# Peptides against a protein of PDB entry 3JWR: the designs that were tried, part 344

Target 1, 323 residues: chain A of PDB entry 3JWR
Amino acid sequence: TRELQSLAAAVVPSAQTLKITDFSFSDFELSDLETALCTIRMFTDLNLVQNFQMKHEVLCRWILSVKKNYRKNVAYHNWRHAFNTAQCMFAALKAGKIQNKLTDLEILALLIAALSHDLDHRGVNNSYIQRSEHPLAQLYCHSIMEHHHFDQCLMILNSPGNQILSGLSIEEYKTTLKIIKQAILATDLALYIKRRGEFFELIRKNQFNLEDPHQKELFLAMLMTACDLSAITKPWPIQQRIAELVATEFFDQGDRERKELNIEPTDLMNREKKNKIPSMQVGFIDAICLQLYEALTHVSEDCFPLLDGCRKNRQKWQALAEQ
Target 2, 298 residues: chain A of PDB entry 3JWR as posed
Amino acid sequence: TRELQSLAAAVVPSAQTLKITDFSFSDFELSDLETALCTIRMFTDLNLVQNFQMKHEVLCRWILSVKKNYRKNVAYHNWRHAFNTAQCMFAALKAGKIQNKLTDLEILALLIAALSHDLDHRGVNNSYIQRSEHPLAQLYCHSIMEHHHFDQCLMILNSPGNQILSGLSIEEYKTTLKIIKQAILATDLALYIKRRGEFFELIRKNQFNLEDPHQKELFLAMLMTACDLSAITKPWPIQQRIAELVATEFWEQGDQVGFIDFVCTQLYEALTHVSEDCFPLLDGCRKNRQKWQALAEQ

## One batch from the design tools (peptide; made by RFdiffusion4, then SolubleMPNN)

Design b2_p27_5_s4 (from b2_p27_5, 18 letters changed)
Fold by OpenDDE base, seed 2:
Structure b2_p27_5_s4 (fold): chain B 323 residues (1-323), chain A 27 residues (1-27)
Amino acid sequence: as target 1 above (323 residues)
Amino acid sequence: SDDKEYEEARKLIEKYIFAPFLEKLEQ
């Protein structure tokens, strides 16, 4: 395609030029082509292209395929969300110094997972899928959409001309797919709530050890969640704009819940209660976000900008909630 | 056991995650 030809022939700017190592990064001013260029730079600077013998054209095609398999009519859970999740992962690995704590296969899996974790998202949550009796709800009992996202990820990875993992051994391939699946499933916040206590307790007791396979898996799950939720850490103008996109998608679901399911939506999904967004954001930060970024900062102090951003945004939302 | 814990976590999220002025959820 013309798009592939343009991407494959383009000069890829440095990470410094693209500012993709910054935790304060924003994609708002970037074209789709520029987001793809950023993604290539992430793979290159993490040594993934070299270490796993990726062909440039195959990587370009894979990136475009991933982007194409996000829906354009979804306000928040689209390519830009996946791209921002991956950028936060890249920043956490580089600027946050997490790279030195992980294997190359883990890094490869995390980056693929971050880009793929919401593939074919429909702008509705697992609860809606279940209550609407969608066919996907018949296939999976838990983490319905996350299983679907992984299935889509696997489909793309196995599609002709998109096989970025073809340079891996059979064992490396199996390991990578296992980690990708675990990482995508970890983005189900229900699993986060279930598992975070174990992680926080290990940190509190100073017993956290990445050499333990179970604790490594736990850490990768927490890191994925931290990147998935990283919009809450962004500079205030960026945070506000992203919050509006999230609200738009949630209100669209609420409208569908009324129309299709004949139910009253929760306050989060209720368009008529948009004035509650500031107080709900404070609650979300306190209940879900703060402890995660505190724990992540304990693992690597260079991740502090995420925690600091979260704290600053809490103050901003609290001020609005008090009006 | 795992299924029960998942459903409890899901219900907790649906009920409390976005409640105004919520301080903490069960860890």
Scores: peptide ipSAE 0.177, ipTM 0.723, DockQ to the pose 0.344
Fold by OpenDDE base, seed 3:
Structure b2_p27_5_s4 (fold): chain B 323 residues (1-323), chain A 27 residues (1-27)
Amino acid sequence: as target 1 above (323 residues)
Amino acid sequence: SDDKEYEEARKLIEKYIFAPFLEKLEQ
């Protein structure tokens, strides 16, 4: 395609030029081509291209395929969300110095997972899928969409000309897919809530050990969630804009719940309760986000900008909630 | 049960996920 030719021939700017090591990064002004260039840079600077012998054209095609398999009519859970998740992962690995704590296979898996974790997202949550009796709800009992996202990820990885993992041994491939699956499934916040207590306790007791395979898996899950939710850490103007996209998607779901399922939406998805957004954001930060970024910062102090951003945005949302 | 815990967690998430308040800040 013309798009592939343009991407493959383009000079990839440095991570410094692209500012993709910054936790404050924004994609709002970037073209789709520029987001793809950023993605190439992430793979390159994490040594994934070299270590796993990726062909440049194959990587370019894979990136474009991943981008294509996000829906354009979904307000938030689109390519830009996946891209921002991956950028946060990259920043956490580089600026946050988590790269030194992980294997190359884990890093590879996390980056692929971050980019792929919401593939073919329909702009509705697992509850809607279940209540609408969608065929996917018959295949999976829990984390319905996350299983679907992984299935889509696997489909793309195995598609002709998209096989970025072809340089891996069979064992490396199996390991990588296992980690990708775990990482994508970990983005189900229900699973996060279930597992976070163990992680926080290990941190609190100073018993956290990445040499333990179970704790490693737990950490990768927490890191994925931290990146997936990283919009809450962004500078306030960015946070606000992203929050609008999320609200739009949730309100669209709420409208569909009324129309298609004849149910009253929850406050979060109720367009009529838009005035409750600031207080709900404060609640979200307190209940879900703060402890995670605190714990992550304890694992690596260089991740502090995520925690600081979250705290600052809490203050901003609180101020709005008081008006 | 794992199912009940999952459902409770899901409900908690549905209560708190991201919503914008931008219209007041452009002022």
Scores: peptide ipSAE 0.179, ipTM 0.673, DockQ to the pose 0.303; fails the geometry check
Fold by OpenDDE base, seed 1:
Structure b2_p27_5_s4 (fold): chain B 323 residues (1-323), chain A 27 residues (1-27)
Amino acid sequence: as target 1 above (323 residues)
Amino acid sequence: SDDKEYEEARKLIEKYIFAPFLEKLEQ
């Protein structure tokens, strides 16, 4: 395609020029082509292209295929969300210095997972899918959409001309797929809530050890969640704009719940309760976000900008809630 | 069971994601 030719022939700017090492990064001013260029730079600077012998044209095609398999009519869970999740992962690995704590296969898996974790998202949560008796709800009992996202990821990875993992051994391939699956499934917040207590307790007791395979898996899951929720850490103007996109998608679901399921939506998804958004954001930060970024900062102090951003946004939302 | 625990977590997310009471699953 013309798009593939343009991407493959383009000079890829440095990570510094693209500012993709910044935790404060914004994609608002970037074209789709520029987001693809940023993604190439992430793979290159993490040494993934070299270490796993990726062909440039195959990587370009894969990136465009992933982008194409996000829906454009979804307000928040689209390509830009996946891209921002991957950018936060990149920043955490580089600026946050987590790269030195992980294997190359783990890094490869995390980056692929971040870009792929919401593939074909429909703008509705697992609860809606279950209550609507969607065919996917018959296939999977738990983490319905996350299983679907992984299935889409696997489909793309195995598609002709998109096989960025062709340079891996059979053992490396199996390991990578296992980690990708675990990472995508970990973005289900129900699983996060189930598992986070173990992680926080290990940190509190100073017993956290990345050499333990179980603790490694736990850490990768927490890191994925931290990147997936990273919008809450962004500078206030960026945070507000993203919050509007999230609210739009949630209100659209709430409207569908009333119309299609005859269910009264929760406050979060109720368009008539916009005035509750600030207080709900404070509650979300306190219940879900703060402890995660605190724990991540204990693992790597260079991740502090994520925690600091989250704290600053809590104060901003609190001020609005008091008006 | 793992299934029961997951369903409880899901219900807590829906009901209490904005309430400080998610500590019940951490117990």
Scores: peptide ipSAE 0.138, ipTM 0.708, DockQ to the pose 0.295
Fold by OpenDDE base, seed 4:
Structure b2_p27_5_s4 (fold): chain B 323 residues (1-323), chain A 27 residues (1-27)
Amino acid sequence: as target 1 above (323 residues)
Amino acid sequence: SDDKEYEEARKLIEKYIFAPFLEKLEQ
C-alpha cells in the first residue's frame, strides 16, 4: 500500500527527537505516520530488530496492521491508547531502567502486548459484552475482551507479511506468545485487583525477587497495568484531555446501556453525573493507581516521575472536586 | 474460588471503587 511504502521509506528520527523516552510524552500533535515511526524507534532502540532479525518492511507492515485493527469510532480505546501504552512501556524500560531487569524475549513480548492489548476494542467493557449476550461472551466467562485482544494479536502475528517473530526459534516463539497472552490478560483491572496484594506484600517485606518465575510474571502484569493506566501520570493538560476521552467513551456506553439494555448506568458511565468526574478521579487514583506506582518506584526508583505525576494529578482533581 | 474473587473485583471496579471518596464529600 501507499501507506506502507511511505512508512518503510521514511527516515526514523531518534528517540531523543521523538521524546519517546519521556514519561511526560504526548502524542496529541503526532500524525499517524509519526506514531508508526515512534513505534519503529521503540523496537530498534530496544534492540529487538537486531536481536530477532526483523525485516524492516515486515515490521512496518505489522505496525500498520496493528493500527488498522483498532477502531476509529472509539473515543479512547483506539490506536492512540495502545501507542501511548507502548510509549510508557518504552520509557519505563529505558528511562525507568527496567530494561536491565528483563530478558530480550520479555521485552519483545511486553512491547507487542502493549501495542496489541486492546485490539478491536468496541468501546464497551466486559460487563456490557456479557449483558448484551455477544458471541464472545459464550467463548469466555472472564476477561472476555482481553482474550479477544490476544486472539487478534495472534491473528496479526501469523498473517502473511506481518510475521515479525519469524526469526525466533520455536521455543522462543512459544515463550514470547505465552508472555504476550499473560500481559494482555493482565490488563483486565479485575485481575489486577486480585493479584496486586501479593505484589505489594512482596515489596513491603523486601522479598521481591525477579529471579523467581512467579514473581517475574507478577511483575510483568503489574508493569502492564502501570503502562495501561499511565494517562493518570501525565502532565495536567494531557491528563485532562485523556480523561475527557475516557469519559466520552464511558458515557457512550452508559447511553447504550440505557437504550439497548434498559439499565441505569453506574455514575462512572452516566453522562448526567459528569460533575462527579473529579471526585471519581480522586477515588480512582487512591484505590487503583497510587500504590501501584509506589511499588513500581520501589522496584526502580527511576520510575518516580510516574508516581509524582499521579500525585500531582490527584491534587488537581481534588481541587476541582472541592469547587 | 478464582471465579468468586474475579467477580468481587469486577464489582468493586464497577460500583464501589469511588464510594469512599464520595462519602467523604457528602459528610
Scores: peptide ipSAE 0.159, ipTM 0.700, DockQ to the pose 0.364

Design b2_p27_6_s1 (from b2_p27_6, 15 letters changed)
Fold by OpenDDE base, seed 3:
Structure b2_p27_6_s1 (fold): chain B 323 residues (1-323), chain A 27 residues (1-27)
Amino acid sequence: as target 1 above (323 residues)
Amino acid sequence: MEEQLRQQGEEAAKRFGVPEEVLEEYR
C-alpha cells in the first residue's frame, strides 16, 4: 500500500526528537504516520528489531495492521489509546529504568501487548457485552473483551507479511505469546483489583523480588495497568482532553444501554450526570490509581513522574469538584 | 467524603468493566 511504502521509506526520528521517552508525552499533534514512526522507534531503541531479527517492512506492516484493527468510531479505545499505552510502557522501560529489570522477551511481549491490548474494541465494557448476550460472552466467562483483544493480536501476528516474531525460536515464541496473553488479560481492571493487594503487600513488606516467576508475572500485570491508565498521569490539559474522550465513550455506552437494553445507565455512563465527572475522577484516582503508581515508584524511583502527575491531576479534579 | 470518593472510584472502575463482586473484596 502507499501508506506502507511511505512508512517503510521514512527516516525514523530519534526518541529524543519524538519525545517518546517523556512521561508527559502527548500524541494530539501527531499524524497517524508519526505515531507509526514513534512505534518503530520504540521497537528499535528497545533493541527488539536487532535482537529478534525483525524485518523493517514486516514491522511497518504489522504496525499498520494493528492500527487498522482499531475502530475509528470509538471515542477513546482506539489506536491513539493503544499508542499512548505503548509510549508509557516505553517511557517506563527507558526513563523509568525498568528495562534493566526485564528480559528481552518480556519487553517484546509488553510492547506488543500494549499496542494490541484493545484491538477491535467496540466502545463498550465487558458488562455490556454480557448483558447484550453478545456471541463473545458465550466464548468467555470473564475478561471477555481482553480475550478477544488477544485473539485479534494473535490473528495479526500470524497474518502473512505481519509476522514480526518469525525470528524467534519455537520456545521463545511460546513464551512471548504467553506473556502477551497475560499482559492483555491484565488490562481487565477486575483482574487488577483482584491481584493488586498481593503486589502492594509485597512492596510494603519489602519482599518484592523480580527473580520470583510469580512476582515477575504480577509485576508485568501491574505495569500493564499502570501504562493503560497513564492518561491520569499526564499534564492537566492532556488529562482533561482524554477524560472527555473517556466520558464520550461511556456516555455512548449509556445511551446504548437505554436504547438497546432498556436499562438506566450508571452515573458514570449517564450523560445527564456530566457534572459528576470531576468527583468521579477523584474517586477513581484514590481507589484505583494512586496506590499503583506509588507501588511502581517503589519498584523504580524513576517512575515518580507518573505518581506526581496522578497527584497533580487529583488536585485539579478535586478543585473542579468543589465548584 | 472518603466513602463518597470510594464509591466514585468504584463507579469509575465499573465503567472499565470491574464487577461489583471484585470491588466488594476490597471493601
Scores: peptide ipSAE 0.124, ipTM 0.778, DockQ to the pose 0.858
Fold by OpenDDE base, seed 5:
Structure b2_p27_6_s1 (fold): chain B 323 residues (1-323), chain A 27 residues (1-27)
Amino acid sequence: as target 1 above (323 residues)
Amino acid sequence: MEEQLRQQGEEAAKRFGVPEEVLEEYR
């Protein structure tokens, strides 16, 4: 395609030029091509291209395929969300110095997972999928959409001309896919809620050890969630704008719940209660976000900008809730 | 206020598909 030709022939700017190492990064001003260039830079600077002998054209095609498999009519869970998740992962690995704590296969898996974790998202949550009796709800009992996202990821990775993992041994390939699956499934917030207590307790007791395979897996899951929720850490103007996108998508679901399922939506998805957004954001930060970024900062102090951003945005939302 | 914030956070978590029964386990 012309898009592939353009991407493959383009000079990829440095990570510094693209600002993709910054925790404060915003994609709002970037074209789709520029987001793809950023993605190439992430793979390159993490040494994934070199270490796993990726062909440049194959990587370009894969990126475009991933992007294409996000829906444009979804307000928040689209390519830009996946891209921002991956960018946060990249920043956490580089600026947050987490790269030194992980293997190359783990890094490869996390980056692929971050980009792929919401593939073919429909703008509705697992509860809606279940209540609507969607065919996917018959295949999976839990983490319905996350299983679907992984299936889409696997489909793309195995598609002709998209096989970025072809340079891996059979064992490396199996390991990578295992980690990708675990990482994508970890983005189910229900699983985060279920598992976070173990992680926080290990941190609190100073017993956290990345050399333990179970704790490694737990950490990768927490890191994925931290990147997935990273919009809450962004500078206030960016946070506010992203929150509007999230609200739009949730209100769209609420409208569908009324129309299609004949149910009254929760306050979270009720557009008539948009005035409650600030207080709901404060509650979300306190219940879900703060402890995660505190724990992550404990593992790597260089991740502090995420925690600091979260705290600052809590203050901003609280101020709005008091008006 | 803390309890209200917790409740709001749980409601927010439900947006992401967290079942009520899972939230109850962590109250």
Scores: peptide ipSAE 0.072, ipTM 0.757, DockQ to the pose 0.882
Fold by OpenDDE base, seed 4:
Structure b2_p27_6_s1 (fold): chain B 323 residues (1-323), chain A 27 residues (1-27)
Amino acid sequence: as target 1 above (323 residues)
Amino acid sequence: MEEQLRQQGEEAAKRFGVPEEVLEEYR
């Protein structure tokens, strides 16, 4: 395609030029092409292209395929969200120095997972899918969308001309897919809530050990969540804009719940209750986000900007809630 | 205040599809 030719022929700027190592990164001013270029840079600077012998054209095609399989009519859970999740992962690996704690296969898997974790997202949560009697709800009992996202990821990875993992051995391929699946499934916030206590206790007791396979898996899950929720850590203007996108998508779901399911939406999905957003954000930060970024910072102090950003945004949301 | 924040957090989590039964485990 013309798009592929353009991407494959383009000079890829440095990570410094693209600012993709910054936790404060914003994609708002980037074109779709530039987001793809950033993604190439992430793979390159993590040594994934070299170490796994990725063909440049294949990587370009894969990136474009992933991007294409996000829906454009979804306000938040689109390519830009996946891209920002991957960028946060990249920043955590590089600036946060987590790269040195992980294997190349784990890094490969995490980056693929971050880009793929919301593939074909429909702008509705698992509860809506269940209530709408969607065919996916019959296939999966829990984490319906996350299973679907992984299925889409696998489909793309196996598609002709998109096989970025073709340079891997059979064992490396299996390992990578396992980690990708675990990482995508970990983005189910229900799973995060269920598992986070174990992670926090390990940190609190100074018993956290990445050499333990179970603890490694747990850490990768927590890291995925930290990147998935990283919008809450962004500079305030960016946070506000992303919060608006999230709210828009939730309100769109609420509208669909009324129209399609004849259900009154919850307050948080009711566009008439926008005034509750600030207080809700404070509660979300306190209940979900703060402890995660605190724990992550204990694993790597260089991840502090995520925690600091989260704290600053809490203050901003609190101030709005008090008005 | 802490209870209010907890409730707000739980409500926020529910938006992302967290089941009530999961939230109850942490109350």
Scores: peptide ipSAE 0.101, ipTM 0.752, DockQ to the pose 0.812
Fold by OpenDDE base, seed 2:
Structure b2_p27_6_s1 (fold): chain B 323 residues (1-323), chain A 27 residues (1-27)
Amino acid sequence: as target 1 above (323 residues)
Amino acid sequence: MEEQLRQQGEEAAKRFGVPEEVLEEYR
């Protein structure tokens, strides 16, 4: 395609020029082409292109395929969300110095997972899919959408001209796919709630050890969640804009719940209760976000900007909730 | 402390549309 030719021929700017190492990064001013260029830079600077012998054209095609398989009519869970998740992963690996704690296969898997974790998202949560008796709800009992996202990821990876993993051995390929699946499934908030207690306890007791395979898997899951939720850590103007996108998508679901399911939506998805957004954001930060970024900062102190951003945004939301 | 954290997290997850039956599977 013309788009592929343009991307493949383009000079890829440095990570410094693109500011993709910054935790404060924003994609609002970037074109789709620029987001693809940023993604190429992430793979290159993590040494993934070199270490796994990726062909440049294949990587470009894969990126464009991933982008194409996000829906444009979804307010938040679209390509830009996946791109921002991947950028946060890149920043955590580089600026947060987590790269030194992981294998190349783990890094490869995490970056692919971050970009792919919401593929073909429909702008509705697992509860809606289940209650609407969607065909996907017949395939999976739990983490319905996350299983679907992984299936889409696998489909793209195996598509002609998109096989960025073709340079891997059979064992490396199997390992990578296992980690990708685990990482995508870890973005189910229910799984996060289940597993986070173990992670926090290990940190609290100073027993956390990345050399333990189970603890490594647990850490990768927590890191994925930290990147997926990273909008809450962004500078206030960025946070506000993203919160509006989230609210839009949730309100659209709530409207559909009323119309299609004849149910009253929860406050979070109720357009009529938009004035509760600030207090709900405070509650979300306290119940889900703060402890995660505290624990992550304990593993790597260079991740402190995420925690600091989360704390600052809590203060901003609290001030709005008090008005 | 762990139980309180779990309960707070589950309540937060419910606000984001995670159904009770799904949370029960992960207890």
Scores: peptide ipSAE 0.069, ipTM 0.772, DockQ to the pose 0.272

